# Peptides against a protein of PDB entry 7AE7, part 72

Target 1, 321 residues: chain A of PDB entry 7AE7
Amino acid sequence: KVYKDLREFLEVLEQEGQLIRVKEEVNPEPDIAAAGRAAANLGKNQPAVFFEKIKGYKYSVVTNVHGSWQNHALMLGLDKNTSTKDQFYELNRRWDKFPVPPNVVKREAAPCKENVIDKDINLFEILPLYRINEQDGGFYISKASVVTADPEYPDDFNKLNVGTYRIQVKDRDRVGIQALAMHDIAVQLEKAEAENKPLPIAITIGNNPLVTFMASTPVGYNQNEYEFVGALQDGVPMDIVKSDLYDHLYVPAGSEVVLEGHIIPRVRTVEGPFGEFPGSYSGARLQCEVKIDRITHRTNPIFENLYLGIPWTEIDYLMAL

## One batch from the design tools (peptide; made by RFdiffusion4, then SolubleMPNN)

Design b2_p15_1_s2 (from b2_p15_1, 6 letters changed)
Fold by OpenDDE base, seed 3:
Structure b2_p15_1_s2 (fold): chain B 321 residues (1-321), chain A 15 residues (1-15)
Amino acid sequence: as target 1 above (321 residues)
Amino acid sequence: SPSEVEPVVHRPALP
């Protein structure tokens, strides 16, 4: 089984009994985090949790999409009861199929382009934002696949980076991003900032689960994460589409939300604190700031966000691979 | 004092 988007994966999770649908209206806080913790306490077969209705918001949230070995098996299109060993074996076997180039689809064929917001941008109208941890200094987007390119080699598809970074919402149209020196985005940002230029960025939310997986998996600077997604799809190319603002940035065609904008050069603002683990906060630090210039989104977009709580959390499964 | 846990180094998942 290959998935075009998050929705096809959520359908399979639901069919396999690996998704809990919460139909009652919930409060963003503390109910989303509390329900995530409750799901984590169900043992090894932790389901995704889909919140249909969130008080004060129009759209839905899903958490814990990668939060179990069963969900991971299903992501690979395997039987949900596939052993961890066999999942690793199959993942490694498919990894050797790299590179599998993606299909570039037309704008009209990309679900992420169904709706456009290019004025009066307000992230709170599109994303049901909540504090993940009680002591968080703000709202975080913790499961985005962030697309950037090398500003010196914008047309080199092998240098197109798709990564996962900690993102704090700072304003209606601004987010803080943690670009650490060890990340490929930091290399690209350094080049842009040397010239005092903005770094073009597309922050994609609610993707094909293998895109999210690869965005959390370190690869070489000259390796494209989309070409690994095709490999992990057992040789089936994924679909990508050109961003609206940038000719050199490509986003997953099926993304629920795409935030297009730029990292503001040589600007650093306070970000955090964030409870990456229970009782463990990363301190407040000066981090990069992104201006959001355009949003494209699917109709009734699903906000996929990371579940953070008592181990084993979704991040523990994503990192244990 | 909350221990400054260093940012989760994305451990390369390769065994």
Scores: peptide ipSAE 0.014, ipTM 0.564, DockQ to the pose 0.036; fails the geometry check
Fold by OpenDDE base, seed 5:
Formats: structure tokens, sequence, C-alpha cells
Structure b2_p15_1_s2 (fold): chain B 321 residues (1-321), chain A 15 residues (1-15)
């Protein structure tokens, strides 16, 4: 089974008993995090948790999508009871199919383009933002696939980077991003900042689960994560679409939300703290700032965010592969 | 750029 988007994956998770649907209205804090912890306590069958109604918000949240070996098996289109060993074997077998180039679809065919916001941007109107951990310094977008390019080689598709970075919401149209020196985005940002230019960015939320997986998987600077997604789809290309603002940025066609903008050159603002792991908070630091200039989104967008709080967290599974 | 590598908390190897 190959998934075009998050929605197709959530449907399979629900059919397989790997998704809990919370239909009652919840408070964004503490109920989302509490329900995630409760799901993690179910042991081996840790389901995704889908919140249909969040007080003060219009749209839904899903968490813990990658939060179990069963969910990882299903992501690979395998039986949910496939052993971890057999999952790794299949992952490695498919990895050797790299590269599998993506299909570039027309704008009109891309679900992420159903709605556009280009003025009066307010992230709180589109994303049901909540504190993941009680002591977090703000609201985090923790499971975004962030698309950037090399500003020196913008047309080199092999240098197009899709990564997962810690993103704190700073204002209605601003986010902080943790671009560490070890990340490909930091190389690209350094080149932009050397010229005092903005770095174009697309922050994509709610993707095909293999996009999210590959965005969390380190690859070579000259290797495109979308070409690995096609490999992990056993040779089926994924669908991408050109960003609205930038000719050289491509986003997953099925993204629930796409935040298009730029990293402001040579600006650093306080970001954090964030509880990346239970009992450990990364300190507040000066981090990059992104201005959001355009949003595209599916109708009734689903905010996919990481489950954090009790080991094994969703990040533990994403980093284990 | 402050390249402060946060200490990688060595979690025990996943089994």
Amino acid sequence: as target 1 above (321 residues)
Amino acid sequence: SPSEVEPVVHRPALP
C-alpha cells in the first residue's frame, strides 16, 4: 500500500485499530498531551490520537502517527504485525531503489493548494496550537517537513532539502526555527546570510507518512528526500508541486498545510525552552526567525504534531529507524 | 553562528 497523503494513512490506521478518535471537545492544554500520554501507556499497540474538536480552534489535531512499530509497519504498507526485523529488512531492500524521482503535478491537482491565505496571516486560525510540554516556552510545530534549497544552486534538485526542525510559534506570522550547524538547512542559511539575503522556506505540515519519516532521516546534502520516499514506496514516485512563492521549492502535493516564507537574514530571537525528551528541556537560545508570507492548505486541514511526554515517544520511533 | 552542539543525551541503544 502506498499513501498519497496523511488522510489515506489515517484511514488505514483507523481500519487497523491503530487510531483513537476523540470526538468530544478537548482543551488544547492539557488534554492533547494527556491523551497522547494515555495512548503511549497502551503498550505495544500505541495508536495515533485524532482530536476532532479543540476548544477555541476550527480544525483538528492528530498526534502519535508514527508512535508504534505497528504504525511503522503500516507506513511501509506491510501487515501491522510485521516484526521489527522484517520491517528493517524491507526498509533496507527498498532503500536500494534510490533514486526514485517524484512526479511534479499541476497546481490544480495538488490538494495542498485548495485554499490560499496571502494577507492577514494568523497561524492560530489554521493550526490548533498547544503546548506539548507544560514547561515549553510556547507553541511548537514539531513534525513539519521543512523544504529549503541551496541559494547558490537553486535549480539543483539534489540539493533540495526536506528536514525536520524544531519550530516555535513566535507571532501570528512568525516562527523560530532551530537550524543547527549539523543540519543541511544551516549550510543553505549560511550561504544566504553571507549575502544578507532571505532564505526561501516552505514549512509543510501533515504529509504522506514516508515524507515525514524521510524528513527525520539524515541523508547526504546532495540527496533528495523525495527520491528516497519513492524508493521507500517500492519504486512508486511521490507527488510534489511547485511552491506558490518560489520556483525552486517543491512541496508534497498532499500536504495539509504549507507555510511559505523566508528566514530573515542575520536575525536571531529567543526560542525555547522545549521539552524534546521527558525530563530534559533544551535551554532557551537565540535562533533563526521565519516570516510567513503565504499559506496554502487543504479544506479542513489536519494539524499533525509530535507526541512527546512518556517514552517511547514518537521521536524515539522516528530516530530508531 | 553559535554552533553550540547540544549534548546528545545518549539514550540506551534501542534493542
Scores: peptide ipSAE 0.008, ipTM 0.541, DockQ to the pose 0.043; fails the geometry check
Fold by OpenDDE base, seed 4:
Structure b2_p15_1_s2 (fold): chain B 321 residues (1-321), chain A 15 residues (1-15)
Amino acid sequence: as target 1 above (321 residues)
Amino acid sequence: SPSEVEPVVHRPALP
């Protein structure tokens, strides 16, 4: 099985008994994090948790999508009871199919383009934001696949980076992004900032699960994560679409929300703290700031966000392969 | 080459 988007994957998770649907209205805090912790306590087969109704918000949240080996097997289109060993074997076998170039679809064929917001941008109207950890310094978008390009080689598709970075919401149309020196985005940002130019960015939320997996998997600077997604789909190309603002940025066609904007050159603002692990907060630091200039989104967008709790956390499964 | 990037296992398999 190959998934075009998050929704197709969530449907399979639900069919396989790997998704809990919370139908009652919940408070963003503490109920989302509490329900995630409760799901993690259900044993080794932790389901995704889908919150249909969140007080004060219009749209839904899903957490713990990658939060078990069963979910990981299903992501690979395998039987949910496939052993971790066989999952690793299959992952490695498919990895050797790299590169599998994506299909570029037309704008009208991309679900992420169903709705557009280009004025009066307010992230709180689109994303049901909450504190993931009790001591977080703000609201985080923790499971976004962030698309950037090399500003020196914008048309080199091999240098198109799709990465996962922690993103703190700073204002209605501003986010802080943690671009560490070890991240490919930091190389691209350095080039932009050398010329005092903005770095174009697309922050994509709610993707097919292999996009999210590859965005969290380190690859070479000259390797495109979308071409690995096609490999992990056993040679089936994924669908991408051109961003609205930038001819050189491509986003997953099925993304629930796409935040298009730019990293503001040579601006640094306080970001953090964030509880990356239980009882450990990465300190507050001066980090880059993104201005959001345009949003595209699916109708009734699902906010996919990371569950953080007692190990094994969702990030542990994303990093375990 | 594609062979230069293998899946990075950051943690041992779930017990």
Scores: peptide ipSAE 0.008, ipTM 0.564, DockQ to the pose 0.020
Fold by OpenDDE base, seed 1:
Structure b2_p15_1_s2 (fold): chain B 321 residues (1-321), chain A 15 residues (1-15)
Amino acid sequence: as target 1 above (321 residues)
Amino acid sequence: SPSEVEPVVHRPALP
């Protein structure tokens, strides 16, 4: 089984008993984090948790999508009871299929383009933002696949980077992003900042699960994560579409939300703290700032966010493969 | 300045 988007995966998770649907209206805090923790207590087969209604918000949240070995098996289109060993074997077998180039679809064929916001941008109108941890210094987007390119080689598709970075909401149209020197985005940003130019960015939220997985998996600077997604889809290309603002940035065609904008050159603002692990907060740091210039989104977009409750957390599964 | 590489805690695969 291959998934075009998050929705197809969530449907399979629900069919397989790996999704809990919360139909009652919840408060963003503390109910989302509390329900995530409660789901983690259900044992080894931690389900995803889908919140249909969030007080003060229009749209839904899903957490813990990658939060179990069963969910990982299903992500690979395997039986949910596939052993961790067999999942690893299959992942390695598929990895050898790299590269599998993506399909570039037209704008009109991309679900992420169903709606556009280009004025009076307010992230709070699109994303049901909440504090993941009680002591977080703000709202985090913790499971985005962030698309950037090499500003010297914008047309080199092999240098297109899709990564997962810590993103704090700073304002209605601004986010802080942690670009560490070990990340490909930091190399690209350094080149842009040398010229005092903005770095084009697309922050994609709510992707097919293999995009999120590959965005969390380090690959070579000259390796495109989308070509690995196709490999992990057992040779089936994924669908990508051009961003609206940038011809050289491609986003997953099925993304729930795409935040298009730029990293402001040579600006650093305070970001954090964030509870990366239960009881462990990374300190406040000066981080890059992104201005959001355009949003595209699916109708009734689902905000996929990371579950950081009781270990094993979703991040532990994403890093364990 | 030494880039504070936050240690990627490779948690062992669940048994």
Scores: peptide ipSAE 0.008, ipTM 0.545, DockQ to the pose 0.042

Design b2_p15_1_s3 (from b2_p15_1 with T9R W10H R14L)
Fold by OpenDDE base, seed 2:
Formats: C-alpha cells, sequence, structure tokens
Structure b2_p15_1_s3 (fold): chain B 321 residues (1-321), chain A 15 residues (1-15)
C-alpha cells in the first residue's frame, strides 16, 4: 500500500485499530498532551490519537502517527504485525531503489493548494496550537517537513532539502527555527546570510508518512528526500507541486498545510525552552526567525504534531528506524 | 544509510 497523503494513512490506521478518535471537544492544554500520555500507557501497540474538536480552534490535531512499530509497519504498507527485523529488512531493500524521482503535479491537482491565505496571516487560525510539554516556552510545530534549497544552486533538485526542525511559533506570522550546524538547512542558510539575503522556505505540515519519516532521516546533502520517499514506496513516485512563492521549491502535493516564507538573514531571537524528551528541556537559545508570507492548505486541515510525554515517545520510533 | 543514524540517546531523566 502507498499513501498519497496523511489522510489515506490515518484511514488505514483507523481500519487496523491503530487510531484513537477523540470526538468530544478537548482543551488544547492540558488535554492533548494528557491524552497522548494516556495513549502511551496502552503498551507497545500505541495508536495515533486524533482530536476532532479543540476548544477555541476550527481544525483537528493528530498525534503519535509514527508512535509504534505497528504504525511503522503500516507506513511501509506492510502487515501491522510485521516484526521489527522484517521492517528493517524491507526498509533496507527499498532504500536500494534510490533514486525514484517524484512526479511534479499541476497546481490544480495538488490538495495542498485548495485554500490560500496571502494577507492578514494568522497561524492560530489554521493550526490548533498548544504547549506539548508543561514547561515549553511556547507553541511548537514539531513534525513539519521543511523545504529549503541551496541558494547558490537553487535549480539543483539534488540539493533540495526536506528536513525536520524544531519550530516555535513566535507571532501570528513568525516562527523560530532551530537550524543546527549539522543540518543541511544550516549550510544553505550560511550561504544566504553571507550575502545578507533571505533564505526561501516552505514549512509543510501533515504529509504522507514516508515524507515525515524521510525528513527526520539524515541523508547526503546532494540527495533529495523525495527520491527516497519513492524508493520507500517500493518504486512508486511521490507527488510534489511547485511552491506558490518560489519556482525552485517543491512541496508534497498532499500536505495539509504549507507555510511559505523566508528566513530573515542575520536575525536571531529567543526560542525555547522545549521538552525534546520526557523530563529534559533544551534551554532557551537565540535561533533563526522565519517570516510567513503565504499559506496554502487543504480544506479542514489536520495539524499533525509530535507526541511527547512518556517513553517510548513518537520521536523514539522515528529515530529507531 | 538509515543504519548509520545513531539512536538519539535519551539523556537520563535528571532526578
Amino acid sequence: as target 1 above (321 residues)
Amino acid sequence: APSEVEPVRHEPELP
């Protein structure tokens, strides 16, 4: 089974008994994090948790999408009871199919383009933002696939980077991003900042689960994560679409939300703290700041966010493969 | 290769 988007995967998770649907209205705090912790207590077969209604928000949240070996098996389109060993074997077998170039679809065929916001941008109107951990210094987007390019080689598709970075919401149209020196985004940002230029960025939320997986998986600087997604789909290309603001940035066609903007050159603002692991917080640091200039989104967008609470967390599964 | 991703060692919970 191959998934075009998050929704097709959530349907399979629900069919396989790997999705809990919370139908009652919840408070964004503390209920989302509390329900995530409660789901983690269900043992080794931790389901995704889908919150249909969040007080004060229009849209839904899903967490723990990658939060079990069963969910990972299903992500690979395998039987949910596929052993961890056999999942690794199959993942490695498919990895050798790299590169599998993506399909570039027309704008009109891309679900992520169903709605556009290009003025009066307010992230709180699109994303049901909440504190993931009690001591978090703000609201985090913790499961985004962030698209950037090499500013020296913007048309080199092999240098197009899709990565997962810690993103704090700073204002209605501003986010902080943690671009660490070991991340490919930091190389690209350094080049842009050397010239005092903005770095174009697309922050994509609610993707095909293999996009999210590959965005969390380090690859070579000259390797495109979308071509690995096609490999992990056993040779089926994924669908991408050109960003609205930038001719050189491509986003997953099925993304629930796409935040298009730029990293402001040579600006650093306070970001954090964030509870990256249960009981551990990374301190507040000066981090890069992104201006959001355009949003595209699916109708009734689902905010996919990382579950953090008790071991094994969703990040443990994402990093274990 | 995915096999080269060192598992993020959870820093032990500070008590």
Scores: peptide ipSAE 0.006, ipTM 0.468, DockQ to the pose 0.029
Fold by OpenDDE base, seed 5:
Structure b2_p15_1_s3 (fold): chain B 321 residues (1-321), chain A 15 residues (1-15)
Amino acid sequence: as target 1 above (321 residues)
Amino acid sequence: APSEVEPVRHEPELP
């Protein structure tokens, strides 16, 4: 099975008994993190946790989408009881199908374009933001697939990067982003900052689970993560759409939320601390700052965020392969 | 700067 979006995957997770639906209104803190920990304690078959109602917010949250081997099997469109060995074999078999170029769909065909916010941007109105860990220095978007391009080669689709980066919400229309020197985004940012230019960025939230997987998987600088998604879909192309602000940025057509903006050149602001792993905080440091200039989103967008409560965390499954 | 990883405090198991 191939998934066009997060919603199709969540439907399968629910059908397979790999999704817990919390229908009662929860407090963003501590209830989201607490319920995630409780789900992790259910053993090896850790389900995703979907929160329908969050106090003070309009929209829903889902966590732990990749948080088990069963969820990983289902992501690959395999039987949920497929062994880790057989999942790995199938992953490798499909990997050899690279490249599988994505389909570029029309704007009108892209669910991520259903709604537009281009003024009075407030991230808190579109995302049910919460502290993932009690000691976090703020609210994090921890499971976004971040799209950037090489500013020297903006039309080179092979240099289009889709990566996962730590993102702290700084203001209504500002986020801090951790662009480490080892990340492809840092190479692209260095080129932009050398000319004192903004780096165009699209922060995409709530994607096809293979997009999120590939965004968390290191690939070559001249390899496009979307072409690997098509390979991992066993040769079925994924659907992408042009960003609204930038001709050279393409986002998943099915994204729940797309934050379009720019990394402000040569600006660094305090970001953190964040509990990247249970009981392990990365300290506060100066990080890049993104201005959000436009939001597009699906109607009733689902905020997908990482579960980090107890090991095995969702990130452990995303990095284990 | 090396991210000073503070030592993993085992949070007590919620009862």
Scores: peptide ipSAE 0.000, ipTM 0.425, DockQ to the pose 0.053
Fold by OpenDDE base, seed 4:
Order: structure tokens, then sequence, then C-alpha cells
Structure b2_p15_1_s3 (fold): chain B 321 residues (1-321), chain A 15 residues (1-15)
């Protein structure tokens, strides 16, 4: 089984009993985090939690999508009861199929292009933002697949990076991004900032679960995460589409939300604190700032966000394979 | 060198 988007995966999770649907209106805080903790307490078979209605917001949230070994098995298109060992074996077998180049689809065929916002951008109108942890210094987008390119080699598809980074919402059209020196985005940003140029960026939310998995998996600087997604799909290419603002950036065709913009060169603003683990907060630091210039989104976009509850957290499963 | 914040797994002390 291969998934084109998050929605096809959520349908399978629901069919397999690996998704809880909360139909009642919830408060963004504390109810989203509380329900995630409650789901984590259900034992080893932690379901995704889908919130249909969030007070003060138009759209839905889903959390804990990768939050169990059952969900990982299903992500790989395996039986939900596939052992961790057999999942690892299958992952490694498919990894050897790299590279599997993606299909570039036309704009009209990409669900992420259904709606466009190019003026009066307000992230709070598109994303049901909430504090993930009680002591967080703001609202975080914690499960985005962030697309950047090498500004010296913008047409080198092998240098196109799809990574997961901590993103704090700063304003209606601005986000802070934690680009650590160990991340490929930091190399690309350094090159842009040397020339005092913006770094083009696409922040993609609500993807095919293998895109999110690969964006969280370290690969070589000259390796494209989309080509690994095709490998992990057992040789089935994923679908990508050109970004609206940049000819050299490609986003998953099925993304729920795409935030297109740029990292502002040589600007640093206070980001954090964020509770990366229960009881541990990374301190506030000066981090990069992204200006959002355009949004594309599916009709009724689903905000996929990370659950950071009691270990084993969703991040522990994303890192355990 | 930015200190690698190793994730300090606080094991929840069970009460």
Amino acid sequence: as target 1 above (321 residues)
Amino acid sequence: APSEVEPVRHEPELP
C-alpha cells in the first residue's frame, strides 16, 4: 500500500483502529495536549488523535500520526501487527532501492494548490495553533517538512533538502526556525547570508507519512529525501509539484498546507523556550526568521502536529527506525 | 560550539 497524502493514511489508520476521532468541540489548550496524553496512556498501540472541531478555529488538527509501531507498519504499507524487527528489515530492503525519482505533477493536479492566499496572510486563520507544552514560549509547528535548496546549486535536485525543524509562530506571517549548524538548511542559509540574500523556503504541513518520516531522517547533503520516499514506497515514485514562488523548490503534491516564503538574511529573533521532551525545555535563543509570502492549501486543511507527551513520544518512534 | 543539547530523558519517577 502506498499513500498519496496524509488523508489516505488517516483513512487507513481509522480502518485499522489506529485513529481516534474527537467529534466534540475542544479547547486548543489544554484539551489537544491532554487528549494526546490520554492516547499515549492506551499502551503500545497508540492511535493518532484527530480533532474535528477546535474552538476559535475553522480547521482540524491531527496528532500522534507516527505515534506507534502499528502506525509505522501501516506507513510502510505492512500489516499493523508486523514486528519491529520485520519493519526494520523491510525498511532496510527498501532503502537499497534509492534513488527512486519523484514524479513532477502539473499545478492543476496537485491538491496542495486548491486554495491560494497571497495577501493579508494570517497563519492563525489556516492553522489551529496551540501550545504543545504548557511552558512553551509560543505556538509551534513541530511536524513540518521544510524544503530548501543550495543557493549556489539551485537546480541540483540532489541538494534539495527536505528537513524537519522546530518552527515557532512569531506573527501572522512570520515564523522562527531553528536551523542548527548540523542541519543541511544551515549550510544553505550560510551561503545565502554570505551574500546577504534571502533563502527561499517552503514549509509543508500534513504530508504523506513517508515524507514526514524522511524529513526527520538524516541523509547526505547530496541525497534527496523525495528519492528515499520513492524507495520506501518499494519503488513507487512520490508526486511533487513546483512551488508557486520558486522554480527550483518542489513540494509534496498532496500537502495540506504549504507556507512559501524566505528566511530573512542576517536577522535573528528570540525563539523558544520549547519542551522537546517532558520536563526539558531548550532555552530561548536567537534564531532565524521566515517571512511567509504565499500560502497554498487543500480545502479544509488538516494541521498535522507532533505529540510530545510521555515517552514513548511520537518523536521516539520517528527516530527508532 | 553550540552545545548539543542531548535530550535529557527524565524518566518520570513513578509515585
Scores: peptide ipSAE 0.005, ipTM 0.447, DockQ to the pose 0.038
Fold by OpenDDE base, seed 1:
Structure b2_p15_1_s3 (fold): chain B 321 residues (1-321), chain A 15 residues (1-15)
Amino acid sequence: as target 1 above (321 residues)
Amino acid sequence: APSEVEPVRHEPELP
């Protein structure tokens, strides 16, 4: 089984008993985090948690999409009861199929292009933002696949980077992003900042589960994460579409929300703290700032966000494979 | 200098 988008995966999770649907209106705080913790207490077979209605917001949230070995098996299109050993075996077998180039679809064929916001940008109108941990210094987008390119080689598709980074919401149209020196985005940002130029960025939310998985998996600087997604789809290409602002950035065609903008050159603002692990907060740091210039989104977009709770957390599963 | 406690990635003990 191959998934075009998050929605097709959530449908399979629900069919397989690996998704809890919360139909009652919840408060964004503390109810989302509390319900996530409650789902983690259900044992090793932790389901995704889908919140249909959030007080003060228009759209839904889903958490813990990758939060179990059953969900990982289903992501690979395997039986949910596939052993961890057999999942690793199949993952390794498929990894050898790299590269599998993606299909570039037309804008009109991409679900992520159904709606556009290009003025009066307000992230709070599109994303049901909440604090994941009580002591978090703000709202985090913790499960985005962030697309950047090498500013010296913008047309080199092999240098297109799709990564997962810590993103704090700073204002209606601004986010802080943690670009560590070990990340490919930091190399690209250094090149842009050397010339005092903005780095083009697309922050994609609510993707095909293998995109989210590959965005959390380190690959070589000259290896494209989308070509690994095709490999992990057992040789079926994924669908990508050109970003609206940038000819050289490609986003997953099925993304729920795409935040297009730029990293502001040579600007650093206070970001954090964030509770990356239970009882452990990474301190406040000076981080890069992104200006959001355009949003594209699916109708009734689903905000996929990382569940952080009792170990094993969703991040533990994303890093274990 | 506050030691940046790198969060010890507990490698998930496979069952």
Scores: peptide ipSAE 0.006, ipTM 0.436, DockQ to the pose 0.043

